# Ledger of designs, part 101: peptides against a protein of PDB entry 3H8D

Target 1, 122 residues: chain A of PDB entry 3H8D
Amino acid sequence: DMKRQQRFFRIPFIRPADQYKDPQNKKKGWWYAHFDGPWIARQMELHPDKPPILLVAGKDDMEMCELNLEETGLTRKRGAEILPRQFEEIWERCGGIQYLQSAIESRQARPTYATAMLQNLL

## One batch from the design tools (peptide; made by RFdiffusion4, then SolubleMPNN)

Design b2_p18_3_s1
Fold by OpenDDE base, seed 1:
Structure b2_p18_3_s1 (fold): chain B 122 residues (1-122), chain C 122 residues (1-122), chain A 18 residues (1-18)
Amino acid sequence: as target 1 above (122 residues)
Amino acid sequence: as target 1 above (122 residues)
Amino acid sequence: SNPPPPEEAPPEPPAPPA
């Protein structure tokens, strides 16, 4: 239901193996999340040395953030919140539309704001 | 219809009388806009020396931005776009809920995303 | 320039590779 607040976040992450290396030897990844109200609807991870990871609610629940939005502390993290388009631009580039569509068609996707929007575009 | 992209913007403005003063003597105001798709739905102005101005589509059209979103150049203005909550927080503080409600009740408000959201809260 | 945000871990560590 489009009444839920849609919020988007991005945080950097460093690979566990690089955590103790010098700053110049740390490759930075990016963690992205779309929250449909209190619960995550989509997640995406950009890595410096492997393909992007795309995750959608219902299909990928065990690989996605289990915490509700308040529990994540993301809303309190300065600079973590991003505009919808800042998420969607990367999502689209990474093949997120096709990924979500396939999850809907296979009946693996939980209904979210993202699934509703895609169904309105098709 | 909740299918339209909701976008929010904030830009500073300086009073005409302060335009030629030294920076320390310039009081900065703030101009805020909510666009419901291509057209403005709400506008708000914060002034350093007078009460906030609140404007809603249908009621205040002659005092609001007449340009469609693309014509404003706001989408191309770095740092102008803000999060929905950054607009709503100021809107709420300035009495925007009551202002919009009164405009709906008097049949002055044009139906927008903002009117639909308020009608769902009441 | 805003200092780069501190090295942030995701709110949950990625699930260990299965």
Scores: peptide ipSAE 0.033, ipTM 0.567, DockQ to the pose 0.048
Fold by OpenDDE base, seed 3:
Structure b2_p18_3_s1 (fold): chain B 122 residues (1-122), chain C 122 residues (1-122), chain A 18 residues (1-18)
Amino acid sequence: as target 1 above (122 residues)
Amino acid sequence: as target 1 above (122 residues)
Amino acid sequence: SNPPPPEEAPPEPPAPPA
């Protein structure tokens, strides 16, 4: 099994309610994704007016990106791809380690690069 | 063993002979590094007027960066850190796979993330 | 001036808040 390429992305999102507002009144959120090969392993959403959303594969599949990496167009979107650390820093700050750990312990997490890395840290 | 963070860097260099020339007469090369945790695993140099230089840990240690990652200041240098693919694309184009493979087969390569990845591909 | 990245929707709209 070729070790799947780990790729990380960040895109801004605007709330549906702000889509038609003037740019100055649009509060931007940030959508983050970690892809373990073709499939999403972790997702994270930073919102201006609510707590961060953390999502992990296996547990939160219905709330996560169901498109494969190529179908997302993220690899073709200039400035969308980010460094691993740029994802992990925010993930850590948002309590992502504890969230993923709990998902592993409850057997809700699908095995991914993220789960394997966490299990090596614990 | 916590899987060491893989980090990639690129910085421009100017040939010593061009250091004192006007900016328009300075041909820039590019220095690339792959760090497997604190230590360099692969180094690559793109030159304007000579073939690329490829270097791998264990084989080419005397020609490679001997500073640990923190000592290099690369992590603090804005715009120095690059995506894994930005390194690998150039590495592949320069024949880095064959170079590393030969170093593994000759038992000259030190075990790194790079050697482990290549061995999973072969 | 780098044009501001187009306001891009996430590949999948965030699920409407329940």
Scores: peptide ipSAE 0.035, ipTM 0.587, DockQ to the pose 0.050; fails the geometry check
Fold by OpenDDE base, seed 4:
Structure b2_p18_3_s1 (fold): chain B 122 residues (1-122), chain C 122 residues (1-122), chain A 18 residues (1-18)
Amino acid sequence: as target 1 above (122 residues)
Amino acid sequence: as target 1 above (122 residues)
Amino acid sequence: SNPPPPEEAPPEPPAPPA
């Protein structure tokens, strides 16, 4: 079974409300993705003025990137790809472990590498 | 000069505030893109509870998709691609002509197919 | 060398701020 490559990405975004502001008044957010092979497993959004958003496959599919990895072009976007730990460190700080755990327990999470890793930790 | 293919896309999104709500309480927004060859020319966001967001290349680059078309995977996303008129009809209704015109006049708009079409209409 | 394309908007639009 060819082990699906785990790949992680981070890109910045600007809030719609800051869109028309001068560059100095544009607060930067961050979008994070974990791809388990071709498909997204986890997504995360950091905002400058609201709580982080955590998303997991199966539970939050409608709010997550529906493109396969190649379709996103993230692999071709210079500097978008990050190390696993750069994702996990923020995921952990935002309560991602508990969020994913609850999604597993409620049977809302689709099985991914992330669910398997969490289940192997418990 | 190989004329850049004009391609248009529409995808739904859910508000972060509706993320944890039951599916029935999730208000759907819409994201629209116009690609002039490989690069985005216009972007538009429809929201269920706030004004439409209009974005044009050159002026709003920091708020627009920075991926080239192939990188977005939009061409591979089933049903994402829409007819030019499906984009333009919403763009017009949202004041997109005036928005792009003002961006041209202020010298903020990057030359694209959209700017050329508008300048050919005036 | 063209500057790296600006940091990308999410492949999916960020859900609008509430």
Scores: peptide ipSAE 0.037, ipTM 0.408, DockQ to the pose 0.040; fails the geometry check
Fold by OpenDDE base, seed 2:
Structure b2_p18_3_s1 (fold): chain B 122 residues (1-122), chain C 122 residues (1-122), chain A 18 residues (1-18)
Amino acid sequence: as target 1 above (122 residues)
Amino acid sequence: as target 1 above (122 residues)
Amino acid sequence: SNPPPPEEAPPEPPAPPA
C-alpha cells in the first residue's frame, strides 16, 4: 500500500568498548532506519573501523529492529528523524541498491516500499 | 554512585515472522531493561517459543541497548516504565541471579547497581 | 566526572546472533 508513510531516522551509537573512554576517543557509529508505515524496511549501520552493515526486511529480519515505529520511540526522539534523501544518499554510497537487488533476486527480500521503488527503476 | 536513579522498562515486540499475521496469531515477546542512571545494566527478552535471553553489562554489551536512557525515548513512551519489582520478579524467574553471579565470578560483568546489590546479598 | 553518556544504539538491541 503506497499510502504508508515513509519515515527515516538516524541516531549515533558508541561501541560498548568505547563507552567509558573520553568523548574524543569514542569512535561514533551511526544507526539508520527506514520505516515503511509501522515496520522497518531497511536498516544501516555506519562504523568507524569496519564496513557498513546493510540490512533489508525479509532477508535480515533477525538482525533488524523488531519494534514497530511507535514502539521504538524514534518519533519522540528529537533530532532522530531525517529527510528521505539523507538516508538514500548514505544507502547508495554503501552499495544498498546492489544489496537490495540481490535480496530480491534470491527471493529473500520481503515486499516493502524499498523493493517496489527498486523494481520500478529496473 | 548509589545516587544514580534506577529505572526499569518493558515494551512488547513481535517476531518478524509474525509481523503480518492477524493480531491474535502474533506471538508477543517482551523486552525488559534496567537502567543504572543513564546506562543499561541488565536486559531481558521473553519469547513465546524460545528460552528467555538474559544480558548483563560488561559481558553482553554487544547484544545490549547501547543508547543512554534519554536517547532510547523509553522515558517518553507511555506505559514503558515499570516498577523495579516488575522487572526483578521476571529476572528472578528466568535465572537472572545465577546468570549475573556467574558473570561476576568470571570477571565479565561491569560494575553496576545490579552487581553491587548481588554482592551485598552474598 | 560522569562517564560520557553512551551514544545512542538502535532502539532494539541487535538481534541475537543466529
Scores: peptide ipSAE 0.037, ipTM 0.365, DockQ to the pose 0.052; fails the geometry check

Design b2_p18_3_s2
Fold by OpenDDE base, seed 4:
Structure b2_p18_3_s2 (fold): chain B 122 residues (1-122), chain C 122 residues (1-122), chain A 18 residues (1-18)
Amino acid sequence: as target 1 above (122 residues)
Amino acid sequence: as target 1 above (122 residues)
Amino acid sequence: ENPPPPEEAPPEPPAPPP
């Protein structure tokens, strides 16, 4: 549905174990989300000390944001919204194309803008 | 075609008459573009001393950017790319919805992401 | 064997400002 706005977000997170540490000792990760209309299509987590986590709708729903876009408050959080390319650059670098492709081929991925985009590139 | 990336740009321009003036006397305008894949779908010009100019593909092709997105170099111009909402907020404020709607109703607007989005909102 | 749940709960997007 071309009608759904594709919106991308990035927020820093502090690991639970670092929440009570001095600011200098708080290693920040980055949480990324792609919303296809109201619902998340892709999620990605960058960590300071572990591999990136890639998540796609349908396959990883239990590990992804369950809130609709409005419920997240992300649209109201200053500096949270990013350009599509700011998401895609990281997604590509983290192997997101292969991850999503594998999820499509295994029939685990829910159809989203992300799956449609990939199917057009292949 | 959901497959086409929607990309939005904003660049400042100096009026030709102000190009040779002192920097303090250069009134800047703003040029905005929405690209539906490789081709421009909407263009908008904000001026310091005249009404906004709104342009839509099909209707205003002769007054719009003829270059495809890659040819423009906009994607390589630091700070030129903007969020969809940064375009839409100005577009809405300038009466762009009514302008595009009128262009659709008069059969002047070429089908684009912009026309499809509007048809879904109505 | 179900892989152990990842210890790190996905960061809930911060609650909207009150």
Scores: peptide ipSAE 0.029, ipTM 0.580, DockQ to the pose 0.033
Fold by OpenDDE base, seed 1:
Structure b2_p18_3_s2 (fold): chain B 122 residues (1-122), chain C 122 residues (1-122), chain A 18 residues (1-18)
Amino acid sequence: as target 1 above (122 residues)
Amino acid sequence: as target 1 above (122 residues)
Amino acid sequence: ENPPPPEEAPPEPPAPPP
C-alpha cells in the first residue's frame, strides 16, 4: 500500500455567537487538521476563551471532520495548508501526545499515521 | 530509531554570470532540497536557460549540499521551507522518479527516505 | 556544494474551516 500523504491544515474560525458581531468583537479561533490520506487523523481547535480541543480519529469521530479531504475544499484554499511542524508544535503544546497516547491505550483511537508515529516514539 | 523528519526547502538563486547585472537582467533559478533528517536526500535546481538538475544522495554527493541542515541556516530562513508536495510536484515533472529509480538500480543511491518511498511505490 | 539561494517566500495565510 502506498503510504498515504500526510497533509496539515489550519484555518481561522469565528465562534457562531460572534459571527454576526462587528469585526472588532469577533474573537478568532484556529481550526487545525491532520489528514492521513483522504481522512482526518487529528483535529485541534484553539479558542480565545476556552481550553484547546484535541480530537483523534476513532475516539472523537463524531466531533471531527466527516468529509474526505477532497470534499473539504481545504486543498484549494490558499494558505490553509501548513507544514507538519506547524501542526505538531501546537499539538505538543496542547498535550496532544498524551491525549493520543491515552486514546491508544484505551483502544479508542483507530490506527492512523499519527498513532503509528507515536508508537515509534515510545 | 525515530523516523527522521522530512523537510523541504526552496530558495531562488541567480546565476553567477547574472549576479552583478541589473535586476531586470537577473534570471532567477530555483534551488530545491529534501532533507531526510539532518542530511540532504535529494536536490533539484531549476534554471531559466538549461534543463533542470536532479541530484540524489549517494550518487551525486559531490554536487549536493554538504552541510547538515542546521548548518545551512535554511530552517531559520523565512519562506525557505516548503510543503512536501511542492517539492514532489516539481520533482515528478522533472523526471525525478526515473532519476532516483535509476540511481537505486545502479546501486549509486544511498538509502534515504526518498529511496524507501520509491521502493514502496514500485 | 552549490550555494543556497537567497530569497524568502512565505507560506500562504490560513483560511476558515470548510
Scores: peptide ipSAE 0.021, ipTM 0.552, DockQ to the pose 0.135; fails the geometry check
Fold by OpenDDE base, seed 3:
Structure b2_p18_3_s2 (fold): chain B 122 residues (1-122), chain C 122 residues (1-122), chain A 18 residues (1-18)
Amino acid sequence: as target 1 above (122 residues)
Amino acid sequence: as target 1 above (122 residues)
Amino acid sequence: ENPPPPEEAPPEPPAPPP
């Protein structure tokens, strides 16, 4: 069970409806990803005008990044990679612990570093 | 076995002999630390005029940071925390893999996240 | 201050809300 590298990313996104607006009127969201080795384990989206979206592997695979880490090009995007704590702080604030816990309890979560960490904290 | 948070830090240091010199003549070194939870697991020092110093827990405890992570104040120093890869890249370039391997084989290394990772790569 | 990353679309655009 190779301890896979845990890597975290954040990129800004603009909503499709704002893509053609003036820079001043583009409400920026933030897309966050946690990769457990090559595959995404958690995803989070912060929006300027709606609740955060929280996603966990196994449960939300259809709504999550399907690309492996290398295919995303995130590792080559300057400033995209963030510290683990920069992800976890927002994840915690958005209720990510409870969300992941519920996914584990319902047997919807795929085993990842994130699920293992949560199980060790409980 | 709680998966402890792996945190990495880098701070510049000036040699004692250069402390009182003009800013232009201060050769900066770099101090690197890997904390496996509250305790240091690896330390590295880059010097402008001598070989890198590599240190691993168990073997080099007397030369390593004895303070727990909170006591160091590193988490509160802006720009001190670095990505895992920023540590590992320099560690690898300095021969850290071989250094840690030798410490494991000689039974001088304390079990840490770093020792476990190396054993999973071999 | 890192320059704001270029406004890149997420690797997978969020599915449009239904």
Scores: peptide ipSAE 0.032, ipTM 0.587, DockQ to the pose 0.049
Fold by OpenDDE base, seed 2:
Order: C-alpha cells, then structure tokens, then sequence
Structure b2_p18_3_s2 (fold): chain B 122 residues (1-122), chain C 122 residues (1-122), chain A 18 residues (1-18)
C-alpha cells in the first residue's frame, strides 16, 4: 500500500466584513490544512482578533474542509503548498498537540497520519 | 467602469462522515457560488439529508466564501464553472428569491449584482 | 455566540452550522 502523501497548505483570508475596506484596514487571517492522502487530517485558522481555531478529522468534520485534495484546487494554487514544518510550528504554538490528544482520549479523533504521529510522540 | 463579470461555479462535496464509506454509501452534496466580479455575491449548499443552505453577501458573510475568485482556484478547476441559469434554476427552487428579498428588507444584504437584479424583478 | 466562521472560506464552503 503506497503510504499516503502528507501535504500541507496555507492560504490568506480576509474577514468577510473587511472585504470592502481599504487594503490597510483589511485584517488578514490565515487558513492552514494538512492532507493525509486525499482527505484532510487537520485544519487551523489564524485570526487577527480572536483565538486560533484548531480542527481535527473525526471530531470536527462538520467544521473542516470536506473536499478531497484534488477537489480543493490547492495543489494548483501557486504558493499555497507549504513545508510540513511550516504547518507543525504554528500547530504546536496554537496548542494543537493538546487538542489532538484530547480528541484521541475522548475517541472523537478519526485515525490519520496526525493521530499516528502523536501516538509515537507520547 | 468595466461591468463586473458574473461567474457561477458548482463543485461536489461529500459529507465528512461519509469520506471513508464505500462510494455507493457516500451521500454527495453540491456547493454553488455566484461571483460578482472578484467577490462572492451568493452561495448555496445542497445536502442529501438536510435542507439546502442559502447565503447572501452582507448578511451571511461569515458563512460564505471569503476568498476572491482568483484565490479560490475555481476558475482553474475543470468543469467547476457553470452557466448562470444552472445556478439560478437551483437558487429559485430552493427559495433563494425570497431569502435575498428578506435580506434586502432587513438591510442585511450588501449591494451586489444579485440584489440589483432582484430589485429589477420586483 | 457561535464562533465566527472562518474568515477565508476554506476552499470548501464552511461546514453548515450543526
């Protein structure tokens, strides 16, 4: 079985409320995704004026990217793909390890590469 | 001022809960978007097991596509772009005219091509 | 207060509210 490719993406978002403001008044956030093969394993949203949102597959399915990676078009967006460490560094800083661990302990997390890597760390 | 191009898109989604089922057991939904120039004017989500979700710019900004059209990559997805009537036919069937009208009356709808076209119809 | 939905629509529509 070919090991599923782990791919990471980042895209900028501007709050819908800021879409029509002058560029200097548009508070920019960031959307991050980890794909374990064709399906999302983790999602993260950095906001300029609220805490980061962390989402894990199985638990937060209803709040996460439901498209497969090919359907998203992220692989076709220039500069959207980032290195694994560029995702993990932000995930770690935002409390992602503790969030994923809690989702595993509550049996809410679906098995992904991310759950397997945490099990090897802990 | 070059009149903003009206562009319409449709992409399939599979419920996160169905991602790992056999293909025949994956209930497919549809995501629809209307872009008035670079920014989304209307969004619609057809689900296999719940009512359609209708969203209009200004009112539902927080639930809608916040990326500009170029950022979405939809223009680069083969078969994602649909004819205006292919969006409007589903929008009409799902109660979109009444939904947009109510958003205008409550002063929640931001002015878009969609609001202007409804004002001409009524 | 429902957490404000993601500011960029992820390439997927924000999941419908539960």
Amino acid sequence: as target 1 above (122 residues)
Amino acid sequence: as target 1 above (122 residues)
Amino acid sequence: ENPPPPEEAPPEPPAPPP
Scores: peptide ipSAE 0.036, ipTM 0.373, DockQ to the pose 0.038; fails the geometry check

Design b2_p18_3_s3
Fold by OpenDDE base, seed 5:
Structure b2_p18_3_s3 (fold): chain B 122 residues (1-122), chain C 122 residues (1-122), chain A 18 residues (1-18)
Amino acid sequence: as target 1 above (122 residues)
Amino acid sequence: as target 1 above (122 residues)
Amino acid sequence: ENPPPPEEAPPEPPPPPP
């Protein structure tokens, strides 16, 4: 659905175990989200000490943001919104194309802008 | 075509007549561009002392950027790339929806992502 | 000293690792 605004966000996260450490010892991760209208379509988590986490709507709903975009406050968070390419470049680098493709093929992916885009590329 | 990357840019421009004036007397305008893949789909110019200029591919080609995206150097220009919403909000405010709609209805608009998006909204 | 930007927790904290 080309009517829904595609919006991308990135926020740093600190692991709960590092939350109380000195700032120098806090390894920052990055939380990324793609919202297709009000609902998340893709989520990605970059960790300093473990592999990237890739999540797609329909398959990984229980591990993804359940809040609608307005509820997240991300649109109001200065510096949280990123360019589509800033998300996609990391997504591609993390194997997100293959991950989403596999979710589509297995019929686990909910139809989103992301699934439609991938289907147009194949 | 959902395969083409939609990229948006904004750069300040100074009118030729103000180019040699003191920095305080230079009225900055803003040049906006929407690229649908390599080619411009929409252009907008905000002026401090005249109405906005709206331009759409197919109709206004002679007044629009003829360079492909790579030739413009905009992708390499720090701070030139903007969020889709930063373009669309100004575009909407300047009457861009009506302008593009009229260009579609008159068969002057070249098919772009912008024309497809508008056709989905109507 | 500007307070360090608040360490932005994701809108939903990732579930604790199992």
Scores: peptide ipSAE 0.033, ipTM 0.598, DockQ to the pose 0.042
Fold by OpenDDE base, seed 4:
Structure b2_p18_3_s3 (fold): chain B 122 residues (1-122), chain C 122 residues (1-122), chain A 18 residues (1-18)
Amino acid sequence: as target 1 above (122 residues)
Amino acid sequence: as target 1 above (122 residues)
Amino acid sequence: ENPPPPEEAPPEPPPPPP
């Protein structure tokens, strides 16, 4: 468990409705992922005009990246990889601790590095 | 072969060097994909400041999407899916016919719907 | 080696809004 590499990524996205608008009218969102080894543990989406979306493995698998890390190509995307704190700071601000805690308590969360770290803090 | 669904996608991208610039200074590119069933057959990249990149399965596998279609999530991305003609029009303009033809002639192209269609036109 | 997915698209799109 503790031997799996924890890797974090951030990429911009544009809303489907803004895809064809002039650049000035395109509000950017941000997609974030935490990979615990080859598999996603947490996903987060920041939107310019709606609440953040928080997703955790086990609970939200149907809404999360089902690709392994190598398949995503994120490791080859220059500037996509971010520091752990760059993910965690946004995760915390979006209520990610409480979201993951509730997923653990409801037995919906798949065990990951993220669940283990939270369980060690509680 | 002919029973595989042909699906086409387009998504915008920003240059790595422009990721952190003001929105007005971000020139957009476009990434295009043709999926022959679950697997990519052709890929194309339009850049604001360099020539188009054309890629065909078999020849350019190392530079193409290695994800199956379901893995990409492109089918769930609103506005990502485009009509065949919306791909082909750009493919033709970028010299894609000649590129694929050369890949067939050099025996580098993996057989796909795209190779079959081109072979029927020649 | 996949080229990185284009910068403006998550590897998986968000589910369509309900």
Scores: peptide ipSAE 0.030, ipTM 0.383, DockQ to the pose 0.060; fails the geometry check
Fold by OpenDDE base, seed 2:
Structure b2_p18_3_s3 (fold): chain B 122 residues (1-122), chain C 122 residues (1-122), chain A 18 residues (1-18)
Amino acid sequence: as target 1 above (122 residues)
Amino acid sequence: as target 1 above (122 residues)
Amino acid sequence: ENPPPPEEAPPEPPPPPP
């Protein structure tokens, strides 16, 4: 249902390998999520030293958040929720449109708000 | 189309009567808007000294923003855009659900994302 | 400026690289 609430989140993450390093050596990544209602539709990971990771529901489920939105606690984390444009701007820059398009064309993507929006642009 | 981008804004306003008063005497109100794509769906005005004003598309068009979203320049105003929940929380507190419901029942409300969401709750 | 959210682990750590 396209009436589902679209919510976007961003949290910093420290790589496991850097968790016990001095603060100066803790390179922050950024974890991004788009939730289409209770379930994740897109995930994106920005890393300071490797290419961004783009993930879309259906195709990349094993690498994506398996928790529903409420289970993540993201809605209760101050400053975690971001504007749609704050997600989309990064998604676009990372090649997310092409990535999602390819997932749709290969029939790997699960139908989401994101797939429906892209299909309206194409 | 329920696929339209839902965007929410808040800006402070000074009442015309207070425009030329000393800063201490300028009571700030808050103007809120929900845009369903390019057009306003809901408007809300918080005042420091009178009840909130609630407005819904179709019913209150003459009292609402007549400009499309791009014409308002709101998308270009830093800090004007707010999260959906930041709008909805105030809307709920001001009795917006009941107001919109009454507008739907009276057939005064124009169909919007807001009306469609409410109809899913009822 | 909202203080940066605390350095929290992602809700699910990415699977360790193989």
Scores: peptide ipSAE 0.032, ipTM 0.584, DockQ to the pose 0.050
Fold by OpenDDE base, seed 1:
Structure b2_p18_3_s3 (fold): chain B 122 residues (1-122), chain C 122 residues (1-122), chain A 18 residues (1-18)
Amino acid sequence: as target 1 above (122 residues)
Amino acid sequence: as target 1 above (122 residues)
Amino acid sequence: ENPPPPEEAPPEPPPPPP
């Protein structure tokens, strides 16, 4: 159960509309993911010009990565894997604790390592 | 239990005898640690001119870091924290699986996340 | 600090901008 490997990833992305612009006009976003074993538990998108997007399993499954961890190729992408704290720090700053808490309270969150950890802190 | 945060660290060290030598004669070793929550579970030392030293909790407590994770200051040392795989790859190469297995079989290993993971693989 | 990885497309395309 909570013995599954927790793995965290970050990749930069450029919006399709900025892809053909000069480097100075290419605003980078950041895509973050937390995998609880083979399946995504949390996803987060940082943008330079819009609010962060926070997503949690069960609630936001239709907007989250549906690929299993191996299918994503993230484990093979050099520099994509990050430390847990590198994810959590951004998650916290973006209001992820409150977002996940609300998803638990509304019974929309699927039980994950993330939900279990939050419930241990509260 | 197995919900404790697993954290991995690596720091270089120079042997005291090499401390006053020219940079070219300073052979660096590498110290590795796995913390299962606040307490060390595994330790490993790499040396340029002697076999790796492998240590596991319960068996080698007298030779391992006795400080809790916070007391070590490792969490505050920039670049000391490493990904789980960065530890495990070296652990595997140094015969850590067999070392830990033998410690379990001899009933010398204290139960840790590392012992539990190994017992799930076997 | 490892240099940021090269600009990679997310594993799944971000939802189309609204």
Scores: peptide ipSAE 0.032, ipTM 0.570, DockQ to the pose 0.053

